# Ledger of designs, part 46: peptides against a protein of PDB entry 5HOI

Target 1, 351 residues: chain A of PDB entry 5HOI
Amino acid sequence: FRYMPFSPAGTPFGFTDRRYLTMNEVGYVSTVKNSEQYSITVSFFDVGRFREYHFEDLFGYDLCFLNEKGTLFGQSKTGQIQYRPHDSIHSNWTKIIPLQAGERITSVAATPVRVIVGTSLGYFRSFNQFGVPFAVEKTSPIVALTAQNYRVFSVHYSQFHGLSYSLSELGTSSKRYYKRECPLPMSLPNINSDMKKDANLDYYNFNPMGIKSLFFSSYGDPCIFGSDNTLLLLSKWRSPEESKWLPILDSNMEIWKMSGGKETTDIHVWPLALAYDTLNCILVKGKHIWPEFPLPLPSEMEIRMPVFVKSKLLEENKAILNKKNEIGADTEAEEGEEDKEIQIPVSMAAE

## One batch from the design tools (peptide; aimed at target 1 I255 M258 S259 K262)

Design b1_p19_5_s2 (made by RFdiffusion4, then SolubleMPNN; from b1_p19_5, 8 letters changed)
Fold by OpenDDE base, seed 5:
Structure b1_p19_5_s2 (fold): chain B 351 residues (1-351), chain A 19 residues (1-19)
Amino acid sequence: as target 1 above (351 residues)
Amino acid sequence: SEKIKKTRELIAKLAEEEE
């Protein structure tokens, strides 16, 4: 296993010279290889609120986090980080995170008030928005970070314990844990089944945890979207005994429903954010599970608990069709083309 | 919502496009 740099909804280069470093509800950050250099562009979905900007990257930033006030960049091997406010009123700053031999920055997060750096050795480093350090804490190896205001959602990986998560609040004087290295019930990518397609191997090499993204909902609940394309939300996290992960969306099931029950293997959901009851996402068509260039417009999917089993729906629809054919056997065989459109019951399309 | 409707229409369209 190798710790890889993770950014929320980041994409691999694949066979191209360009990739997305990160994307969310605010916008998307792209990087293009120009010989030994990179050109980074920070783009926004609300073009009226923010101005797109670009710069030359001499360091090869492979980590990124975008928020409403600025963009944090990181270089996983050198430990260099850069914060760029979107507003020109605030100055850019750069720092080098001290790394031990073989240590890498695995994830970075930034809010308007905090900067967080996580490493492959489990160093959790916190800063203010101006890069002033607060603390260094040793945790289990960090594989992913996200943050909202003062709250941090961290994902950890140990070869002995698998995936765990922490939820913490970074005050000025103290760190509070709501959850500390609790088991994360997320499935890891299955190397043996999924690796039959070269595109899946490329993505696995880029992101071996299969975490497509993690974010806080608009209500401040931790969310994670794994390789199984299920959106998990941490409910009741303020009550340690009542806290649970809710599978609030099976995106493969929703694609199947919205396609009229077609078995599609080339339509993918790429998660951006959870706003109220809707997943903001990019719909991707093709062999790659990640968006290419140009970026499609964001789509919205309603969150729904996966109550329905696809196999049962297919069996029920077949049973309804067979009953209709048994009742219809007395009237003329019009050569109606067998429109293989599985009529999803209108009740399931309206809920 | 109108956006959810557009998402459904887009998925339907993408599912009709054979590779």
Scores: peptide ipSAE 0.403, ipTM 0.889, DockQ to the pose 0.764
OpenDDE base, seeds 1, 2, 3, 4: peptide ipSAE 0.399, 0.398, 0.395, 0.400; ipTM 0.889, 0.887, 0.888, 0.888

Design b1_p19_5_s3 (made by RFdiffusion4, then SolubleMPNN; from b1_p19_5, 8 letters changed)
Fold by OpenDDE base, seed 5:
Structure b1_p19_5_s3 (fold): chain B 351 residues (1-351), chain A 19 residues (1-19)
Amino acid sequence: as target 1 above (351 residues)
Amino acid sequence: SERIKETRERIAQLAKESE
């Protein structure tokens, strides 16, 4: 296993000179490799609220976090971080994070009030929005971070314990834990099953945890979207004994339903955010599970608990078709190639 | 919502482009 830099919904270069460093509901950050330098563009979905901007990156930033007030960049090997406010009124700042030999920044997060840096050795570093340090804490190795306001959702990896998560609040004087290194019931990518396709190997080498994204919902609940394309939401996290992960969307099942029951292998959901009861996402068509360029417009998918089994729906639809054919035997079979769209009963789509 | 309907239509269209 190798610790790789993680950014929410970040994409690999693949065979191209360009990739997305991060994307969410606010916008997307792209980088283009130009010889030895990079050109970074920060783009927004609400073009009326924010102006797109670009800059030359001489450091090769491989970490990014976008929020409504600015963009945090990081270089995993050198420990350099840069915060760029979207508003020109506020100054950019740069800082070097001290790294030990072989230590890497694995994830960064930023809110309007906090900057967080996590490392492969489990150093959790917190700052204010101006880069003033609050604390350094030693945790299990950090593989992913997200933050909303004062709250931080961190994912940890141990070779002995697998994936764990923490949920914390970063006050001015103290860190409060709601959850501290609790087991994360997310499936890791299966190297043996998924590696049959070269595109899956490239993505695994970029992101060995298979965490496509993690974010807070609009209600402030931690969300994670893994390699299984299931959206997990941490419910009741304020009550330690009642807290549970809810599989609130199987995106592969929803694609299957919306395609009329077609087994597609080239349509993918790329998660951006959870707003109320809708997953904001990019629909990706093609061999790669990640969006290419240009970025398609975001799509909305309603959250639904995965209660339905494909096999049962297929059997029920076959039984309905067979009953219709038994009743309809007296009228001339016009040989219309009726496209065998599996009518998914609208009632099963509304619960 | 209208956007959820648009998403369904887009998935259905993308699925037809695979045939």
Scores: peptide ipSAE 0.386, ipTM 0.907, DockQ to the pose 0.854
OpenDDE base, seeds 1, 2, 3, 4: peptide ipSAE 0.384, 0.385, 0.384, 0.386; ipTM 0.907, 0.906, 0.906, 0.907

Design b1_p19_5_s4 (made by RFdiffusion4, then SolubleMPNN; from b1_p19_5, 11 letters changed)
Fold by OpenDDE base, seed 5:
Structure b1_p19_5_s4 (fold): chain B 351 residues (1-351), chain A 19 residues (1-19)
Amino acid sequence: as target 1 above (351 residues)
Amino acid sequence: KKRIEETRKKIAELAEEEE
């Protein structure tokens, strides 16, 4: 296992000179290799609210977090971070995070009021929006961060315990934990099954945890989207005894349903955000599970608990077809090999 | 509702695209 720099919904370069550093409901950050330099562009979905901007990156930023007020950049190896407000009224700032030998920044997050840096040695560093430090805490190794206002959702990795998560609030004087290094019931990428496709190996090398994204919902609930393409939401996190992860969307099942039960192994959901009861996402067609360039327009999926299993639906539909064929034996209808669209029962499309 | 139906349409279109 190797700690890799993680950014929410970040994409690998693949065979290209360009990738997305991060994307969410606000917009997307891209980087292009220009010889030994990089050109970074910060783009927005609401072009009327924010103006796209670009700059030359001499450091090779491999970490990014976008919010409504600015963009945080980080370089995993050097420890350099830069915050760039979207509004030119506020100044950019740069800081070096001190790293030990072999330590990497693994994730960065920024809100309008906080900047957070997590490392492969479990150093959790908090700052205000101007880069003034609050605290340094040592936790289990951090592999992913997201933040909303004063709240931080952190994912940790231990070789012995696998994935854990923390949910904390960064006040002015103290950090409060709602959850501290609790088990995260997320499936890790299965190297043996998924690596049959070269595209999956490239993505695994970029993101060994298979965390496509993590974010807070519009209601302020932690969300994570793993390699199994299931959206998990942490419900009731204010009550430690009642807190649970809810699988609020199986995106592969939803794509399959929305296609009318067609083969959809080449259609992928790339998660951006959860707004109310809808997952904002990019639909991706092809061998790569991540969006390429240009970025498609975002799509919305309704969240639904996975009550139905695809295999059972396919068996039930086959059983219904077989019963129809047993009753319909008297009409010599030509067996044209029409790809019989698996009609999803209308009752299952209405839930 | 409208945006979800747009998503359904887009998935149907993507499912008809031969690679």
Scores: peptide ipSAE 0.439, ipTM 0.896, DockQ to the pose 0.701
OpenDDE base, seeds 1, 2, 3, 4: peptide ipSAE 0.436, 0.435, 0.439, 0.438; ipTM 0.894, 0.894, 0.897, 0.896; seeds 1, 3 fail the geometry check

Design b1_p19_6 (made by RFdiffusion4)
Pose (drawn by RFdiffusion4):
Structure b1_p19_6 (pose): chain A 322 residues (1-190, 198-318, 341-351), chain P 19 residues (1-19)
Amino acid sequence: FRYMPFSPAGTPFGFTDRRYLTMNEVGYVSTVKNSEQYSITVSFFDVGRFREYHFEDLFGYDLCFLNEKGTLFGQSKTGQIQYRPHDSIHSNWTKIIPLQAGERITSVAATPVRVIVGTSLGYFRSFNQFGVPFAVEKTSPIVALTAQNYRVFSVHYSQFHGLSYSLSELGTSSKRYYKRECPLPMSLPNDANLDYYNFNPMGIKSLFFSSYGDPCIFGSDNTLLLLSKWRSPEESKWLPILDSNMEIWKMSGGKETTDIHVWPLALAYDTLNCILVKGKHIWPEFPLPLPSEMEIRMPVFVKSKLLEENKEIQIPVSMAAE
Amino acid sequence: AVEERRQETREKVHEMANE
């Protein structure tokens, strides 16, 4: 099996010279093939706070993670990473991650206080926001990483367990695991979207902490999974809280559509900030549309019953209250 | 404000489905 470089809400090149590196509620990072180099553009949705800028990529970064304080870039092959703070007060710093034979950097993540690099051999290298290393750890092969403040949500893969996840906190003292390689019941992919599933074999469209600190993941099944009771290991449950396919179906008047797709950015309490993509492909294009907000709904709506009540989709009060 | 943005999303999805 070949591990692929992962970034939250990243898009493939397809038949173009540009794609999105990473995408969330803060903004979007795109890269354009420029003859022999790349042109990286860092954009923001709150235009008033941060200024959109661009720079020339002489290395070919294919890994990226965006937070409110800075942008982290990474190269899956050479192992070079660069952290660019949004404000000009703080300097950019660059490090090169040691990589063994065939070892690839599979995912990177950054917070205002931590920088995380994961490799295909299971190396977990953590730094502060300035590049000072804390500890190098060996874990299962990492395929996806996201972090919030001091906490890290990592997705692992092997030939035995399949997909597993770890939830840990990088405290000032030492590293503490909340959950260590527990089952991750995300649906795996089972065509026009072939380009995407080569770029992202797991189908993990994005993963992120919620605005209130709960781990979330958005697989190829277009269902938002939220980790409930992660503080008590014996009570941990993955809860499906939004069937985005059902919502598009309800808002489209019960019509099956093959051109409307959801691209996850982040979860804010009960609202999924996303990009509504119209077209044959399931990933967003250029220019990027304005973010949309989809309210989470428990998957308790049956299509056949909703069609009877309408004879937008009107929902029976008895069912809506449930 | 949140409900207005959610309503705009619902109208947008409906307009896209009829294109």

Design b1_p19_6_s1 (made by RFdiffusion4, then SolubleMPNN; from b1_p19_6, 11 letters changed)
Fold by OpenDDE base, seed 2:
Structure b1_p19_6_s1 (fold): chain B 351 residues (1-351), chain A 19 residues (1-19)
Amino acid sequence: as target 1 above (351 residues)
Amino acid sequence: SRKEKIQKTREQIAKLANE
């Protein structure tokens, strides 16, 4: 295992010269290799609200976080961070994060009011939007960060304890914990099962935790989307004893339902954000589980707890088919049966 | 509408599954 730089919904280069550093509901940040330098483009889904911009990156930024006010960049090895407001009224700022020998910045997050840097040694560094430091805290090794307003969702990794998470609020005077290094019930990528496809190995080498993205919902609930393609939402986090992770979407199950019950292995959900009761995502077709270039338009998927067991639906449909065959419907339909769309029960049609 | 966006997603997945 090695600590890798993580950014929400970031993609690997693969065999290409370009990748997405990050993407969310606001937009997407791409980087292209140009010999020894990189060209970074910050693009937006709402082209009427924001103007796309680009710049030359001489540092090789491998960390990124996009918000409605600006973009935070980081270089995992050198400790350089840069904040670039989208509006030209505010100045860019650059800072060097002091790193120990072998320490890496593993994740960065930015809100309109806070900048957060997490490291492989578990240094949690907080700043205001102008790069003025508040505090340095020592935690378990940080592998992922996201933030909304004053709230931070951090994912930690220990070789002994696996994944944990914290939920904190960064006030002006102090950090408040709602959750502090609690167990995160997310499955890690299974090297033995998932490595059968070279594309999965490439992604694992880029992101060993399999966290495709993490974000706050529009309601301010922490969300995480792992390698199992399940969206987890932390409910009731204000009540420590009542707090629980809810599997609010099995994206593989939803793809299976929406395909008419076809076993597809080349359609993937790439998560962007959760807005109310819809997952904003990119639908990816192909060998790679991540979007390539050009970026497809975002799609909306309704959240649904996985109540249905695929095997039961298949058995019920088989039983319905067998009953239809017993009732003496004509024999000519035998040869074409492989393509019979599984009748999704009408109760699964969104009214 | 939201319903139209979800329906477009269903149609898109159905299309992608038939390619």
Scores: peptide ipSAE 0.387, ipTM 0.908, DockQ to the pose 0.843
OpenDDE base, seeds 1, 3, 4, 5: peptide ipSAE 0.386, 0.383, 0.386, 0.385; ipTM 0.908, 0.908, 0.907, 0.908

Design b1_p19_6_s2 (made by RFdiffusion4, then SolubleMPNN; from b1_p19_6, 8 letters changed)
Fold by OpenDDE base, seed 4:
Structure b1_p19_6_s2 (fold): chain B 351 residues (1-351), chain A 19 residues (1-19)
Amino acid sequence: as target 1 above (351 residues)
Amino acid sequence: SREEKIKETREKILELANE
């Protein structure tokens, strides 16, 4: 296993010279290879609120986190981090994170009040928005980070224990844990079944955990979107005994429903954020499970617990079709070969 | 509205599924 740099909704280069370093509800950060350097562009979905900006990257930033106030960049091997405010009022700052031999920065996160750096050795480093350090903690190896305000959602990996997660709050004086290295019930990518497509191998090499993104919901609940295309939400995390992961969306099932029951293998959901009860996402068409360039406009998908089984819906639709054929046998109406769109009854959406 | 955006998503998935 190799620790790879993770950024929320980051994409691989694939066969191209460009990729997304990160994307979320605020915008998207792209990087283009220009010989030995990179050109980074920070773009926003709300073009009226923020001005797109670009800069030359001589360091080869492979980690990124975008928030409403700025962009954090990191270089996994050198330990360099840079914070760039979106406004011109605040100055950019750069810092080198001390790394041990073979240690990598695996993830970075930034809020308007905190900067977090996680490493392959499990060093959790916290800073304020100005790069002033608070603390260094040793945890299990960190593979992913996200943060909202003072809260941090961290994903950890152990070869012996698999995936775990922590949920913490970074106060001024102390770190509070709501969850500390608890088991994360997320499926890892299955190398043997899924790697039959070259595109899946490229993505696995980029992101071996299959974590497409992780974020906090608008309500402040930790969310994770894995390789199984299921959105998990951590509910009741304030009560240790009641806390549970909820599969709040099977995006493959929702694509199947919304397509009229077509088995599509080339439509993919790329997660951005959870706003209220809608997943903000990019709909991707093609062989790659990630968005290419130009970035399509975001789409909203309603969250729905996957309570329906495809087989039952197909049986119910066959039963409806058979009843229509039994009733229609008395009227020789030339109903032409209209495409058998599986009408999913709208009524099952309202309970 | 939220309902309009969900409808647009459905229309876009139908479009992409017919390509």
Scores: peptide ipSAE 0.466, ipTM 0.928, DockQ to the pose 0.815
OpenDDE base, seeds 1, 2, 3, 5: peptide ipSAE 0.465, 0.464, 0.464, 0.464; ipTM 0.928, 0.927, 0.927, 0.928

Design b1_p19_6_s3 (made by RFdiffusion4, then SolubleMPNN; from b1_p19_6, 9 letters changed)
Fold by OpenDDE base, seed 2:
Structure b1_p19_6_s3 (fold): chain B 351 residues (1-351), chain A 19 residues (1-19)
Amino acid sequence: as target 1 above (351 residues)
Amino acid sequence: SREERIQKTRELIAALANE
């Protein structure tokens, strides 16, 4: 296992000279290799609210976090971070995070009021939006961060305990924990089953945790989207005893339903954000599970608890087909059984 | 509307699954 730099919905280079450093509901940050340099572009979905900008990156930033006020960049090996406001009113700032031998910045997050840096040794560093430090805390190794306002959702990894998470609030004087290194019930990528396709190996090497993204919902609930393509939401996190992870969307099941029950292996959901009851995502077609260039327009998918079992729907549809075939004895159409659109009952489409 | 955007997503998935 190696700690890799993580950014929300970041993509690998693959065989290309370009990748997305991060993307969310605000926009997307791309980087292109230009010999020994990189050109970074910060693009926005709301082109009326924000102006696209670019700059030359001499450091090779491999960490990024985009918010409504600015973009945080980080270099995992050197410890350099840069914050760039989207407006010209506030100045850019750069800082070097001190790293120990072999330590890496594994994730960065930024809100309009906080900057957070997490490392492979579990150093959690907090700053204000101007790069003034608040505190340094030692935690379990940090593998992913996201933040909204004063709240931070952190994912930790231990070789002994697997994945854990923390939910904290970074006040002016103190850090409050709502959850502190609690078990995270997310499945890790299975090397033996998933690596049959080279594209999955490339993604695993880029992101060994399989965390496609993590974000806060519009309601301020922590969300995580893993390699199993299930969106998990942390419900009732304010009540320690009532807090639970809810599988609010199986994106593979929803693709299967929306395709008329076709077993597609080349359509992928790439998560951006959760706004109310709607997942904002990029639909990706192809071998790679991540979006390529140009970026498709975002799609909206309604969240639905996975109550329906695919096998039962298939059995019910087979039973309906068998009953139709018993009534319709005379039509010789040997047309192959594989392409029959599964009629999803109208009641499932209307709720 | 939200419903129109969800419907467009369904149509897009159906189109992508038929390619």
Scores: peptide ipSAE 0.476, ipTM 0.928, DockQ to the pose 0.814
OpenDDE base, seeds 1, 3, 4, 5: peptide ipSAE 0.473, 0.474, 0.476, 0.474; ipTM 0.928, 0.928, 0.929, 0.928

Design b1_p19_6_s4 (made by RFdiffusion4, then SolubleMPNN; from b1_p19_6, 11 letters changed)
Fold by OpenDDE base, seed 4:
Structure b1_p19_6_s4 (fold): chain B 351 residues (1-351), chain A 19 residues (1-19)
Amino acid sequence: as target 1 above (351 residues)
Amino acid sequence: KRKEKIEETRKRIAELANE
């Protein structure tokens, strides 16, 4: 296992010289390799609110976090971080995070009020938006971070205990934990079954945890989207005893339903954000599970708990077809090749 | 708006499933 730099919805280079460093509901950050340097572009979905900008990256930033006020960049090996406000009113700042031998920055997050750096040794470093440090805490190794306002959702990895998570609030004087290194019930990528496709191996090498993204919902609930393409939401996190992870969307199941029950192994959901009760995402067609260039327009999927089993729906549809064929045996079969669209019962749309 | 975007997503998935 190697600690890899993680950014929310970041993509690998694959066979290209370009990738997305991060993307969310605000926009997307791309990097293009130009010989020994990189060109970074910060693009926005709301082109009327924000102006796209670019700069030359001489450091090779491999970590990124985009918010409504600025972009945080990080270099996992050198410990360099840079914050770039989107406006010209606030200055850019750069800082070097001290790293021990073999330590890597594994994730960075930024809000309009906080900057967070997590490392492979479990150093959790907090700053204000101006790069003024608040604290350094030692945790289990951090593999992913996201933040909203003063709240931080961190994912930790232990070789002995697997994945855990923390939910904390970074006040002015102290860090409050709502959850501290609690078990995270997310499936890790299965190397033996899924790695038969070269594209999955490339993605695994880029992101061995299979965390496609993590974010806070518009309601401030922690969300994680793993390699199983299930969106998990942490509900009732303010009540430690009542807190639970809810599988609020099986995106593969929803693609399958929306396709009329076709085999859609080449259609993928790439998660951006959860706004109210809709997953904002990119629909990806092809062998790669991640978006390529140009980036498609974002799509919205309604969240729903996966109550239905695909096998049962297929059995029910076969039973309905068999009953129609038993009843239809007495009326002349005009063999129109009616495309056997699996009629998904309309009742599934109305609850 | 929301219902419209969800329906646009359904249409887009159907299009992608026929490619």
Scores: peptide ipSAE 0.444, ipTM 0.919, DockQ to the pose 0.814
OpenDDE base, seeds 1, 2, 3, 5: peptide ipSAE 0.442, 0.444, 0.438, 0.443; ipTM 0.918, 0.918, 0.916, 0.918

Design b1_p19_7 (made by RFdiffusion4)
Pose (drawn by RFdiffusion4):
Structure b1_p19_7 (pose): chain A 322 residues (1-190, 198-318, 341-351), chain P 19 residues (1-19)
Amino acid sequence: FRYMPFSPAGTPFGFTDRRYLTMNEVGYVSTVKNSEQYSITVSFFDVGRFREYHFEDLFGYDLCFLNEKGTLFGQSKTGQIQYRPHDSIHSNWTKIIPLQAGERITSVAATPVRVIVGTSLGYFRSFNQFGVPFAVEKTSPIVALTAQNYRVFSVHYSQFHGLSYSLSELGTSSKRYYKRECPLPMSLPNDANLDYYNFNPMGIKSLFFSSYGDPCIFGSDNTLLLLSKWRSPEESKWLPILDSNMEIWKMSGGKETTDIHVWPLALAYDTLNCILVKGKHIWPEFPLPLPSEMEIRMPVFVKSKLLEENKEIQIPVSMAAE
Amino acid sequence: SEKREETKELIREMAEEEF
């Protein structure tokens, strides 16, 4: 099996010279093939706070993670990473991650206080926001990483357990695991979208902490999974809280559509900030549309029963209250 | 709430263009 470089909400090149590296509620990072180099553009949705800028990529970064304080870039092959703070007060720093034979950097993540690099051999290298290393750890092969403040949500893969996840906190003292390689019941992919699933074999469209600190993941099944009771290991449950396919179906008047797709950015309490993509492909294009907000709904709506009540989709009060 | 209503209208307009 070949591990692929993962970034939250990243898009493939397809038949173009540009794609999105990473995408969330802060903004979007795109890269354009420029003859032999790349042109990286860092954009923001709150235009008033940060200024959109661009720079020339002489290395070919294919890994990226965006937070409110800076942008982290990474190269899956050479192992070079660069953290660019949004403000000009703080300097950029660059490090090169040691990589063994065939070892690839599969995912990177950054917070205002932590920088995380994961490799295909299971190396977990963590730094502060300035590049000072804390500890090098060996875990299962990492395929996806996201972090919030001091906490890290990592997705692992092997030939035995399949997909597993770890939830840990990088405290000032030492590292503490909340959950260590527990089952991750995300649906795997089972065509016009072949380009995407080569770029992202797991179908992990994006994963992130919620605005209130709960781990979330958005697989190829277009269902938002939230980790409930992660503080008590014996009570941990993955809860499906939004069937985005059902919502597009309800808002489209019960019509099956093959052109409307959801691209996850982040979860804010009960609202999924996303990009509504219109077209044959399931990933967003250029220019990037304005973010949309989809309220989470428990998957308790049956299409056949909703069609009877309507004879937008009207929902029976008795069912809506449930 | 306003943005949720606008999202519903966008989804409906996209569906109407398809059909």

